# Peptides against a protein of PDB entry 4J2C: the designs that were tried, part 33

Target 1, 107 residues: chain A of PDB entry 4J2C
Amino acid sequence: MEDPFFVVKGEVQKAVNTAQGLFQRWTELLQDPSTATREEIDWTTNELRNNLRSIEWDLEDLDETISIVEANPRKFNLDATELSIRKAFITSTRQVVRDMKDQMSTS

## One batch from the design tools (peptide; aimed at target 1 P4 E11 W57 R86)

Design b2_p25_6_s1 (made by RFdiffusion4, then SolubleMPNN; from b2_p25_6, 12 letters changed)
Fold by OpenDDE base, seed 5:
Structure b2_p25_6_s1 (fold): chain B 107 residues (1-107), chain A 25 residues (1-25)
Amino acid sequence: as target 1 above (107 residues)
Amino acid sequence: SEEEIEQRTEERRKLLKEYIDSLLS
């Protein structure tokens, strides 16, 4: 079966960009109550959380594929450089999500 | 929207599950 990592990676990156935009708006709404409605705050918060959950789910599945590949080096002849790129992507993306979630939980 | 995000996420989950099952076979 063809490796779908690249496709999923692209979708995760799009979701990250969307989440970051929503996070910025979320911050702005909370910092300027005079121009913010409860409806927009709730909508933005909900959309942001939905995007973050989507990202986290994809990362879990991607991480599992890496674990399987590493456990079967003879069966899967994946280049070491590519494997490192995949690991780095998951690690860095998890950090980005964690940073947003941390700020949301403290605000 | 929430529905759209869920739909696309489910599609990716299904794709990845099939791939993972393939890797484990």
Scores: peptide ipSAE 0.349, ipTM 0.847, DockQ to the pose 0.579
OpenDDE base, seeds 1, 2, 3, 4: peptide ipSAE 0.330, 0.335, 0.335, 0.337; ipTM 0.836, 0.840, 0.841, 0.840

Design b2_p25_6_s2 (made by RFdiffusion4, then SolubleMPNN; from b2_p25_6, 11 letters changed)
Fold by OpenDDE base, seed 5:
Parts: C-alpha cells; structure tokens; sequence
Structure b2_p25_6_s2 (fold): chain B 107 residues (1-107), chain A 25 residues (1-25)
C-alpha cells in the first residue's frame, strides 16, 4: 500500500498554520477586550482547540507508523535519512502545539 | 470551520488507519 506520510504531513502543516492564525487572533482578543466580543473569543478558542486536537491526533498516528517501520527494518526499506526527517517533523510539530497550549492554559 | 476540519481529519485518519493495518499484516 502507498505510504500516505507525505500527504498527512502536508495537511498537518496546513492545520498548524491555521492554528497559529487563530492563536494570534485569540491573543489579540484577550489583550484588547474593548474590541472583542465574548462570542468571538469563544469561537476562536473553540476553533483553535479543535485544530490543535486534530494535529495531535495525526501526530500520534504518524508516530505509530514510524514505530512499526523501525520494528521491521527488513520488511520496510525506509532510508535512515527519511526516517530521521519524519521523526524530526513529529517532534518539532509537537513542540509548536505544546507552546500554544501552554500559553492558553496560563491565560 | 469545525465541520470542515472534522471531515478532512476523518479522511486522514482513515488513510493512516488503512496504512497502519497494512504494515501490521
């Protein structure tokens, strides 16, 4: 079966960009209450959390594929460099999500 | 929107699930 990693990776990257945009708006709304409505704050917060959860779910699935490949090196001829790239993507993306979540929890 | 996101997420989840199953078969 075709390896869908690159497709999912692209979608995750798009979701990250969306989340970052929502996070920026979320920050702006909380910093200037005079220009913000409770409705927009709630909507933005909800959309942001939904995007973050979506990303985290994809990362877990991607991480599982890596674990399976590593456990079966003779069955899956995956280049070591490619494997490293995939691991790095998951790690760095998790960090980006964590940073946003940390700021949301402290605000 | 949340609905659009959910739809796309489900597609990816299905795609990965099928791939994972193929890896374990």
Amino acid sequence: as target 1 above (107 residues)
Amino acid sequence: SAEELEQRTEERRRMLKEFIESLLS
Scores: peptide ipSAE 0.292, ipTM 0.809, DockQ to the pose 0.543
OpenDDE base, seeds 1, 2, 3, 4: peptide ipSAE 0.279, 0.289, 0.281, 0.283; ipTM 0.801, 0.806, 0.803, 0.803; seed 1 fails the geometry check

Design b2_p25_6_s3 (made by RFdiffusion4, then SolubleMPNN; from b2_p25_6, 12 letters changed)
Fold by OpenDDE base, seed 5:
Structure b2_p25_6_s3 (fold): chain B 107 residues (1-107), chain A 25 residues (1-25)
Amino acid sequence: as target 1 above (107 residues)
Amino acid sequence: SEEELEKKTEERRRMLREFIESLLS
């Protein structure tokens, strides 16, 4: 069976890019509400939160796979380098999501 | 929609679980 990690990673990366774009628009809408409709503000906010939620769910699943691999080193062919790359991806992506969520909660 | 997102997430979890189970079997 083929390793599905890269599939999920790709989806997460797409969601991150989408979220970053939505976050930028969200910021712009809040800065100048006179040029923004309530509909666009609500839509942007909702879509942004949906993307962030999607990312977090995927990261939890990926993180679980890491734990299983580390607990069963003899059954997986992943070397230390690949494992490090996967762990770094999860950590860095969580930070990106956290930064956006922090700004949204304080606005 | 949020419902569609949940379905997609479930599919991903299933895919990951099946892969892990295949390796540990």
Scores: peptide ipSAE 0.226, ipTM 0.758, DockQ to the pose 0.733
OpenDDE base, seeds 1, 2, 3, 4: peptide ipSAE 0.215, 0.225, 0.216, 0.219; ipTM 0.749, 0.760, 0.748, 0.752

Design b2_p25_6_s4 (made by RFdiffusion4, then SolubleMPNN; from b2_p25_6, 14 letters changed)
Fold by OpenDDE base, seed 2:
Structure b2_p25_6_s4 (fold): chain B 107 residues (1-107), chain A 25 residues (1-25)
Amino acid sequence: as target 1 above (107 residues)
Amino acid sequence: SSEEIEKRTEENREKLKKFIESLLS
């Protein structure tokens, strides 16, 4: 079966960009109430949370594939370089999501 | 939108689930 990792990775990257855009708008709305409606604040907050949760879900699934590859090296030929790239992607993306979540929780 | 997000996540979950199953078979 074809490895869907790179496809999901690309979609997660796009989702991160979307979340970052929503996060930027979220901060703007809270920093300048004169430009914000309650409806837009609520919508932006909800969309942002949903995006972040979705990304976290995808990362869990991606992480599971890595665990399986490491536990079964004969079943899928993946060199150390590619494996490291995949691990780094998950780690760094989790950090990006965590940073946004932390800022939202403290506001 | 939230519905698009849910759709993407569901599709990814299914793709990865099938891939994982193939690796374990």
Scores: peptide ipSAE 0.350, ipTM 0.850, DockQ to the pose 0.626
OpenDDE base, seeds 1, 3, 4, 5: peptide ipSAE 0.337, 0.347, 0.332, 0.342; ipTM 0.846, 0.851, 0.843, 0.848

Design b2_p25_7 (made by RFdiffusion4)
Pose (drawn by RFdiffusion4):
Structure b2_p25_7 (pose): chain A 104 residues (1-33, 37-107), chain P 25 residues (1-25)
Amino acid sequence: MEDPFFVVKGEVQKAVNTAQGLFQRWTELLQDPTREEIDWTTNELRNNLRSIEWDLEDLDETISIVEANPRKFNLDATELSIRKAFITSTRQVVRDMKDQMSTS
Amino acid sequence: SSEDRYYELLNNRIAFHETERAEEE
């Protein structure tokens, strides 16, 4: 088989981008004073987070699986480090948005 | 096996994203 980690990584990247865009408009709709648009934007943003969070759990489990069986997956170590790094950074990106959503 | 579980996790997510895009069309 081919390893789909990078495919799913790409999907996470696009959803983050979408979430970043919704978060920007979401901030605007609050800082320059309707209800219906705010509600739609809020829930779609949460929809992006739901997908991202789930995908990160699975991607993180794949790293755990690869480390428990290195010979089967034959992953370049640098490539593997970059994979954990993506999870780390993306989790931080998602958490930061939610915090601003909580206070704003 | 660990290999089957690895690909099951990623392929289920690919199928999910493809289904979501098809429903949007």

Design b2_p25_7_s1 (made by RFdiffusion4, then SolubleMPNN; from b2_p25_7, 12 letters changed)
Fold by OpenDDE base, seed 5:
Structure b2_p25_7_s1 (fold): chain B 107 residues (1-107), chain A 25 residues (1-25)
Amino acid sequence: as target 1 above (107 residues)
Amino acid sequence: SDLDRYYELLNNRVKEAKEKEEEEK
């Protein structure tokens, strides 16, 4: 927790969980219009988009930190495993976000 | 410096996240 990367990582993970919950509700609302109001659809859609955008911003900054670490190996002294974990986290999280965005854009 | 940039990036995200959490409470 000393390295603020882990703090941001944790916050991104929480944001992903929140987004996934919103996405699930979003799909439910669109799949059964009889249980959905326009207001709830709009609210859910807006909240979801805001969450996804926030995650994407975090991922951009996290990705830049990777570049900084790789350019300054002596200063950060991260082992290969930790760096790989960070990269994998960013990549997998981007994929999760992209999947949700793709489904939203087609609706 | 790159080191300063590293912490600037992350601390900004931390600050933003904490602000959101405080708003939700």
Scores: peptide ipSAE 0.553, ipTM 0.863, DockQ to the pose 0.835
OpenDDE base, seeds 1, 2, 3, 4: peptide ipSAE 0.551, 0.546, 0.546, 0.540; ipTM 0.861, 0.860, 0.860, 0.859

Design b2_p25_7_s2 (made by RFdiffusion4, then SolubleMPNN; from b2_p25_7, 15 letters changed)
Fold by OpenDDE base, seed 4:
Order: sequence, then structure tokens, then C-alpha cells
Structure b2_p25_7_s2 (fold): chain B 107 residues (1-107), chain A 25 residues (1-25)
Amino acid sequence: as target 1 above (107 residues)
Amino acid sequence: SDVERYYKLLNDRVKEAKEKEEEKE
């Protein structure tokens, strides 16, 4: 059977890609107010925040699965390499989200 | 159990993802 971790990972990756696109648009809108409407700014901001929140939620659960596996590794068919890849994914994705959130909060 | 918790966490997220996709359709 397929490990659902990869399904969630895939969804997170999709959400990250979407968020990055929204973030870019958000930046563009704020850089040139003459071409931006308040409506589009608000919409983009809202969509971006929703995506980021969704990602963070998924990452929390993904991170917990790591803890579960590490607490009882014999119950799971995962090698050290795969576990490291999963940890790296969570860490790097959190950083990407954090960077976007930091920029949004300081703008 | 640990195994049950593992799958519950992930399946809950999968379920939510499917629901979001269905809303977009």
C-alpha cells in the first residue's frame, strides 16, 4: 500500500508553489500601487495567508509523524535515508513559509 | 497505537486535500 506521507508531501509542495506565485504577485502589487487595486491586494493577501496556514498545518502533522516513527522505528518500514529526506523537507519548507511570512509582516 | 496515530495524522490531511480539490471542481 502507498504511504500516505507522500500524498501529503505532494499536497504541501503544490501549496508551496501556489503560495510562491501569490507571494510574487503580492510583492508586485505593493511595489507599483498605480497598477494595483485594493481589492486585488486584499484578495492576494488573503489567498496567500490561507495557503501558508494550510502548509503550516500539514507540516505540523508531518513533523509529528517523524516523532512517532522515531519513538518506535521498528513498527515502520522506513530507513534512515528516507527519514532524513522527510526531515529535510519539513525543515526547508518551514523556512520557505517563514521567509514569506516575515516579509509580509514587515511590509 | 503508534501506527494508528501515524496513519490518522496523514489520512486526515489527505481527506482535507481531497475536499479542497472537490471544491475547486
Scores: peptide ipSAE 0.601, ipTM 0.884, DockQ to the pose 0.909
OpenDDE base, seeds 1, 2, 3, 5: peptide ipSAE 0.597, 0.596, 0.593, 0.595; ipTM 0.883, 0.883, 0.882, 0.882

Design b2_p25_7_s3 (made by RFdiffusion4, then SolubleMPNN; from b2_p25_7, 18 letters changed)
Fold by OpenDDE base, seed 5:
Structure b2_p25_7_s3 (fold): chain B 107 residues (1-107), chain A 25 residues (1-25)
Amino acid sequence: as target 1 above (107 residues)
Amino acid sequence: SDVEKYYKLLEERVEEARAREAARA
């Protein structure tokens, strides 16, 4: 039986990579007004925000699964190492998202 | 049950994530 946590984890990572690409483009557009159109800026900004929002939603549910596992240790057979890895993933991903959001809010 | 909730949460996120992938492709 596969644990779908890893599937979500992988998909979240893909979304993070996509967001990072969008964020890079977003910064490039703002750094070079001569190449930036309002249309592309708006598109990139919206795509980025939507992507980040989706990631945050995923992280909320992933975080809830952690709580479920911790409340039902016998049912999931996850050792401390795996649980730590899951927690670290959520924490680090939240940080990545936060960093992008912070930069967007200050621009 | 918590186990059912666990899988429901994750399966919904899987579906959502795949939908995002399809939308970006």
Scores: peptide ipSAE 0.567, ipTM 0.880, DockQ to the pose 0.847
OpenDDE base, seeds 1, 2, 3, 4: peptide ipSAE 0.533, 0.531, 0.534, 0.531; ipTM 0.864, 0.862, 0.867, 0.862

Design b2_p25_7_s4 (made by RFdiffusion4, then SolubleMPNN; from b2_p25_7, 16 letters changed)
Fold by OpenDDE base, seed 5:
Structure b2_p25_7_s4 (fold): chain B 107 residues (1-107), chain A 25 residues (1-25)
Amino acid sequence: as target 1 above (107 residues)
Amino acid sequence: SDVEKYYELLNKSVERRKKEEEEKA
């Protein structure tokens, strides 16, 4: 049976890609007001923020699973390599989200 | 148990995502 972690990971990855697209549009809209309506700006902003929040929530869940595994590794079929990959994914994804949030908070 | 907690967390996330996707579709 597939480890549900990979399901969540896949969904987070998809969400990140979506967020990056929204972020790009968000940037474009703010850089050229002549191409932007208030409605689109608001929609894009809200969609982006909601998307990022959803990702962050999943990352918290994923991070907690790491803690659970590390607390009792014998109960889980995870080697050091897989655990490292999972940790790296969480860390890198958090950074991507943080970068977008930081840019959004300044405008 | 730890195993149960593990799966509960992941399933919670999966279901949340599923709900969000269905809501947006």
Scores: peptide ipSAE 0.627, ipTM 0.909, DockQ to the pose 0.828
OpenDDE base, seeds 1, 2, 3, 4: peptide ipSAE 0.623, 0.621, 0.618, 0.624; ipTM 0.907, 0.906, 0.906, 0.905

Design b2_p25_8 (made by RFdiffusion4)
Pose (drawn by RFdiffusion4):
Structure b2_p25_8 (pose): chain A 104 residues (1-33, 37-107), chain P 25 residues (1-25)
Amino acid sequence: MEDPFFVVKGEVQKAVNTAQGLFQRWTELLQDPTREEIDWTTNELRNNLRSIEWDLEDLDETISIVEANPRKFNLDATELSIRKAFITSTRQVVRDMKDQMSTS
Amino acid sequence: MTERFTESDEATEERHEMLTAYYKE
């Protein structure tokens, strides 16, 4: 088989980009005073977070699985480090948006 | 929004199956 980690990584990257875009408009709709547009934007943004959060759990499990069985997966160590790094940074990106959504 | 949530969950499930098929099977 081919390793789909980078495919799913790409999907997470696109959803984050979408979430970033919705978050920007979401901030605007609050700072320059309708209800229907705010509601749609809020829930779609939460929809992107749902997908991202779930994908990160699975991706993080794959790293745990690879480390428990290194010979089967033969992953370059640098590549593997970058994979954990992606999860770390993406979790931070998502958490930060939710915090701004909570206070704003 | 319900439809969009269902579609997003299904797409995520497909990605989960892909990872399970490679990393668990």

Design b2_p25_8_s1 (made by RFdiffusion4, then SolubleMPNN; from b2_p25_8, 15 letters changed)
Fold by OpenDDE base, seed 4:
Structure b2_p25_8_s1 (fold): chain B 107 residues (1-107), chain A 25 residues (1-25)
Amino acid sequence: as target 1 above (107 residues)
Amino acid sequence: MEKLREEREKKVEERRELLRKYYVE
């Protein structure tokens, strides 16, 4: 069986890209109310929140896999560099999500 | 809207199952 970490990582990356696009639109809509409808604002906000939530759920699962690997290094035989890359991905992605959430909560 | 939510939840569960099969079992 192939390591499904990369499948989930790929889905997270897609969700991040989608969220970034939605966040940009969200910012634009709030910046210029004359060109924004309440329906689009609500839709964009909801879709953005849904994507961010999806990312957070997947990151929790991915983070657990790292703990499992570190507890059972011989079973998975992961290179230290690969493990570092996985950790960095989770950390950086969490920061991206946090930044968007912080801006949304203060608006 | 409900259908979309259900589809998203299903996908999340499927991914979790994949991870469990590999990392836990």
Scores: peptide ipSAE 0.542, ipTM 0.855, DockQ to the pose 0.756
OpenDDE base, seeds 1, 2, 3, 5: peptide ipSAE 0.529, 0.532, 0.533, 0.534; ipTM 0.850, 0.849, 0.850, 0.852

Design b2_p25_8_s2 (made by RFdiffusion4, then SolubleMPNN; from b2_p25_8, 14 letters changed)
Fold by OpenDDE base, seed 1:
Structure b2_p25_8_s2 (fold): chain B 107 residues (1-107), chain A 25 residues (1-25)
Amino acid sequence: as target 1 above (107 residues)
Amino acid sequence: MEELEKENEERTEERRKKLKEYYVD
């Protein structure tokens, strides 16, 4: 069986790209209200929040797999470099999400 | 985006099942 970690990782990467686009639009809408409708602001805000929440949930699932692997090293026998890459991906992605959330909460 | 969200929900459930199968079971 193929390791489903990579499937989730791929989906997270796509979701991050989508969220970044939504975040950019969200910023533009709030910077110039004269060119924005309340409907678009609400839609963009909701879509962005939903995407970020989905990413966070997937990251929790991915993080759990790491804990399981570290608790059962003989079962999975993952390369140390690969495990490091997986951890780095989760950490860096969480930071990207946190940065967007911080800016949204302070607006 | 809304249709994609619905699709993502279904896909997420499938992925979670596979994660459990691979890592937990």
Scores: peptide ipSAE 0.493, ipTM 0.829, DockQ to the pose 0.570
OpenDDE base, seeds 2, 3, 4, 5: peptide ipSAE 0.485, 0.482, 0.492, 0.488; ipTM 0.823, 0.823, 0.832, 0.825; seed 5 fails the geometry check

Design b2_p25_8_s3 (made by RFdiffusion4, then SolubleMPNN; from b2_p25_8, 15 letters changed)
Fold by OpenDDE base, seed 4:
Structure b2_p25_8_s3 (fold): chain B 107 residues (1-107), chain A 25 residues (1-25)
Amino acid sequence: as target 1 above (107 residues)
Amino acid sequence: MEELRKKREEESKKRREMLKKYYVE
């Protein structure tokens, strides 16, 4: 069986890209509300939140896999480099999400 | 909109199950 970590990682990356696009639009809508419909503002906001939530949930699952691997190294035989890459991905992605959330909360 | 939300949730469940099968079971 192939390691599904990469599948979830890929989905997280897609969601991040989507969220970044939504975030950009969200920013534009807030900058000039007169040119934006309430429907688009609500939709964009909700979709952005949903994407961020999805990412956060997947990251939690991915983070758990790291813990499992580290607790059972002989079962999975992942090298240190791969584990480092996975950890870095989770950490950096969490930061990206946090940055967007921080800007949304302070707007 | 409802279907989109449902789709995301179902896909999330599938991902969790994949991880569970490989890492836990």
Scores: peptide ipSAE 0.592, ipTM 0.890, DockQ to the pose 0.741
OpenDDE base, seeds 1, 2, 3, 5: peptide ipSAE 0.583, 0.587, 0.590, 0.588; ipTM 0.889, 0.889, 0.891, 0.890

Design b2_p25_8_s4 (made by RFdiffusion4, then SolubleMPNN; from b2_p25_8, 15 letters changed)
Fold by OpenDDE base, seed 2:
Structure b2_p25_8_s4 (fold): chain B 107 residues (1-107), chain A 25 residues (1-25)
Amino acid sequence: as target 1 above (107 residues)
Amino acid sequence: MKELQEKIEKETEERRKMLREFYVE
C-alpha cells in the first residue's frame, strides 16, 4: 500500500493555487466596485472561504499523520529529511492560509 | 453554495479514509 500523504499534499497544493486565484479576484472586485456585482463578490468570497476551509481540514489530517509517524518510527521508516519536508509543507501552507484569512477579516 | 460545500466535505472525507487506512489501521 502506497503512502497517501503525497496524494493529499498534491490536492492541498492545487487548492492553495485555486484559493490564491480567488483571493486575487476578491481583491480586484473590492478595489473597483464599478466592475463588480454584489453577486460576484458574494460568490467569490464564499468560494474562497470554502477553499480555505478545505485546505485547513486537510492540513489537520496531514499534521496528525506526522504525530503518528513520530510515535511509530519503525513502522513507517521515514528518514529525517522527508519528515522535515512534510512538517515544513504543513507549516508554510498554514501561514499562507492565515495570511489570506487575516486580509479578508480586516477588509 | 451548499452544493459546493457538500462536495468539499465529501472529498475531505475520502481523503481521511485513505489516511486512516494507511496510518491507523
Scores: peptide ipSAE 0.467, ipTM 0.825, DockQ to the pose 0.871
OpenDDE base, seeds 1, 3, 4, 5: peptide ipSAE 0.467, 0.458, 0.467, 0.461; ipTM 0.825, 0.821, 0.826, 0.814

## One batch from the design tools (peptide; aimed at target 1 D61)

Design b2_p26_1 (made by RFdiffusion4)
Pose (drawn by RFdiffusion4):
Structure b2_p26_1 (pose): chain A 104 residues (1-33, 37-107), chain P 26 residues (1-26)
Amino acid sequence: MEDPFFVVKGEVQKAVNTAQGLFQRWTELLQDPTREEIDWTTNELRNNLRSIEWDLEDLDETISIVEANPRKFNLDATELSIRKAFITSTRQVVRDMKDQMSTS
Amino acid sequence: TWEEEWREELEEAYEEEEEKMEEEAE
């Protein structure tokens, strides 16, 4: 088999980009005073978070699985460190948006 | 063993990647 981690990583990267874009418009719709557009933007942004959060759980489990069985996966250590790094950073990116959504 | 060596390399790689992420955050 081929390892699909980087495929799913790519998918997570796109959803983050989409979430970033919706978050920007979401902030605007609040700072320069309708209801229907705000509701649609809010829920689509939450839809991007749902997918990202889910994908990060699975991706994080794969790292746990690889570390429990290093020989089977033969992953370059630097590559593996970068994978955990992606989860760490992406989790921070998502948490930050939600915090701004909560206060704003 | 190969597993022990691979874990030592992974620990080192994790430390270096953490340091790099900290520098980029600053």

Design b2_p26_1_s1 (made by RFdiffusion4, then SolubleMPNN; from b2_p26_1, 12 letters changed)
Fold by OpenDDE base, seed 1:
Structure b2_p26_1_s1 (fold): chain B 107 residues (1-107), chain A 26 residues (1-26)
Amino acid sequence: as target 1 above (107 residues)
Amino acid sequence: SEEEEWKKKLEEADKETEELLEELEE
């Protein structure tokens, strides 16, 4: 059993960056519909939702990695600081996703 | 660093939470 955290973390970070770009475009398109076609709006919306969903799934996977490490402390030899950093990453990422989702649901 | 960037995001989230809590207490 290897520590899978870093692999999933990398995927999450990429997805977050992509989602942030899509969210910005989504906001722009809705604020000025004259600058966009419905096709672009639909595409952007779908891509954004897909990315957010992907991130949420990955965050659940990351939570599982935390549980695995905590259940096997001798195997992975992670100190409290490292675990705290990992948990903070998950928490902060969830907040970013939640903020985007909240804005989408109110629009 | 990448770690510092995420720490910054966490700090921002904490600030937002604090602001919301303060608003609820008023």
Scores: peptide ipSAE 0.020, ipTM 0.418, DockQ to the pose 0.053
OpenDDE base, seeds 2, 3, 4, 5: peptide ipSAE 0.018, 0.018, 0.021, 0.016; ipTM 0.437, 0.443, 0.449, 0.419; seeds 4, 5 fail the geometry check

Design b2_p26_1_s2 (made by RFdiffusion4, then SolubleMPNN; from b2_p26_1, 15 letters changed)
Fold by OpenDDE base, seed 3:
Structure b2_p26_1_s2 (fold): chain B 107 residues (1-107), chain A 26 residues (1-26)
Amino acid sequence: as target 1 above (107 residues)
Amino acid sequence: SEEEKWKKELEKADKETEEELKKKEE
């Protein structure tokens, strides 16, 4: 049985990185409409939402991986410290997503 | 265009992230 956590974590990190870039551009486009076309705004918004949705789904998957590892500690050789780090990653990532979503909803 | 510029920046950032992840998996 392979450790399932790292399989999904990489995808999450990529999506977060992409989302952060898209979010930055999204804010710039809204701050100065003269620098943006409607097409770019729409595309950026759509891609951002897609990435955020992807992250949220993957975080649920990561939560499941935590449960799997906790149920099979000898198979994965993970101690409490490593599990805590993984849980912290999920929690902090959720907060990052939430912050972006909150700002989008108020715009 | 500005869109093309930031798209390229995102692509670079994603690649860098991927490389860092590969190193951690070793």
Scores: peptide ipSAE 0.055, ipTM 0.516, DockQ to the pose 0.018
OpenDDE base, seeds 1, 2, 4, 5: peptide ipSAE 0.053, 0.020, 0.020, 0.023; ipTM 0.508, 0.479, 0.489, 0.422

Design b2_p26_1_s3 (made by RFdiffusion4, then SolubleMPNN; from b2_p26_1, 14 letters changed)
Fold by OpenDDE base, seed 4:
Structure b2_p26_1_s3 (fold): chain B 107 residues (1-107), chain A 26 residues (1-26)
Amino acid sequence: as target 1 above (107 residues)
Amino acid sequence: SEEEKWKEELKKADEETKKELEEKLE
């Protein structure tokens, strides 16, 4: 069995970067309607939400894997340091997503 | 996804552990 956490982490990071770019464009479009078309606003909003949803899904699954590892320490060789790193990644990423979602819901 | 594959294997390992524990408690 291979540990794919780093791969998923990379995928999540890419999705976060994409979401942040989309979020920036989303804010720009809403701040200056004269430069925005309804089509672009809708597309940007949809893509942003899709990315955020994808990230949240990945984080939930990653969180579950951590729980499994912690419940079965004899089956896996991950130490406390590695688990801490993984938990920190999930926590920080959730915060990033939450911040964007909060701003979207408020606007 | 790679995560899903890994997750599936982890679940199998978890179930195996639970089974072994259950057997020890009997």
Scores: peptide ipSAE 0.094, ipTM 0.600, DockQ to the pose 0.026
OpenDDE base, seeds 1, 2, 3, 5: peptide ipSAE 0.071, 0.048, 0.062, 0.075; ipTM 0.573, 0.550, 0.567, 0.581; seed 1 fails the geometry check

Design b2_p26_1_s4 (made by RFdiffusion4, then SolubleMPNN; from b2_p26_1, 12 letters changed)
Fold by OpenDDE base, seed 1:
Order: structure tokens, then C-alpha cells, then sequence
Structure b2_p26_1_s4 (fold): chain B 107 residues (1-107), chain A 26 residues (1-26)
């Protein structure tokens, strides 16, 4: 039985990369109005928010699976090192998302 | 699929855990 955690992790990482690109463009558009149309600002903002929301949902799902595994350690046979890596991924990714959201809310 | 079987395993484990918690709260 194959653990699909890595699949979701990959999707999250892809979404993070996309979000970071969109965030960069978002900041550029706001810094230089001469290169920004309202349509592009709205599109970029919406796409960025969608990606961030997707990431947050996946992180909640991953966090839930970790909780289930930790409550049933013998059933899944995942070692402490692997669980620590998974937790670290979730924690660091949440921080990345929070940083972008904080900057968007203050603009 | 392997993924579906893993999801079932998680669901079953979660269900069992929740049932135990409910019993403890009674």
C-alpha cells in the first residue's frame, strides 16, 4: 500500500511556486500603475487568492492525516523522522502562505 | 487503487479513534 502523502505534498509545492509568482506580479502591478490595468490586477489577485486557499485546504488535509497516523502508529508504521519531516513541511508552508496573506491585507 | 486503499485505511483509523473518544466522553 503506497502512501499518497507525497502526491499532495507535490501539489502543494506546485501551488506555492505558482502563488509566489503571482504574488511577485501582484506587487509589481501595485508599484507601477502605468503597467497595470484593473483587469490584470483583479485577475492576478483572484488567482493568487485561489492558490493560497487551495494550499491551506491541502495543508489541513495533510495535518489531519498526520494526526490519524499518530493516533494509530502501529497501523501505519511511519517512523518519527518521517513524521517530523511532514510536520516541518506543513509548518514552513503555512508560514509562507501567512506572509503573503499578511502583505496582501496591508496593501 | 493504492491511494484509495490508503484513504480507506485512514478513514477506518479515524473512525475507530473517534469512537473511542466518544466512549471516553460518556
Amino acid sequence: as target 1 above (107 residues)
Amino acid sequence: SEEEEWKKKLEEADKETQEKLEELRE
Scores: peptide ipSAE 0.242, ipTM 0.768, DockQ to the pose 0.031
OpenDDE base, seeds 2, 3, 4, 5: peptide ipSAE 0.178, 0.219, 0.205, 0.036; ipTM 0.678, 0.744, 0.737, 0.476

Design b2_p26_2 (made by RFdiffusion4)
Pose (drawn by RFdiffusion4):
Structure b2_p26_2 (pose): chain A 104 residues (1-33, 37-107), chain P 26 residues (1-26)
Amino acid sequence: MEDPFFVVKGEVQKAVNTAQGLFQRWTELLQDPTREEIDWTTNELRNNLRSIEWDLEDLDETISIVEANPRKFNLDATELSIRKAFITSTRQVVRDMKDQMSTS
Amino acid sequence: VTRYEEVMTAALTRIAERHDAEAASS
């Protein structure tokens, strides 16, 4: 089989981008004084986070699985490091948005 | 290996469902 990690990684990248866009408009709708648009934007942003969070759990498990069985997956170590790095950075990106959403 | 295949299959299924939902909303 072909390893779909990078496919799912690409999907996470797009959702982050979408979330980043919604977060920007979400901030605007609060800083330059309707309710209906705010509600839609808020919940769609949460929808992007739901998908991202879920995908990161699965992607993180795959790293745990690969490390428990290195010979079967034959992953380049640098490539593997970059995979963990993506999870680390993306989790930070998502957490940061939610914090700004909480205070703002 | 079975667990890996299950996890990646579930992730790909979720991608496909999202793409169908976007196509239906167009």

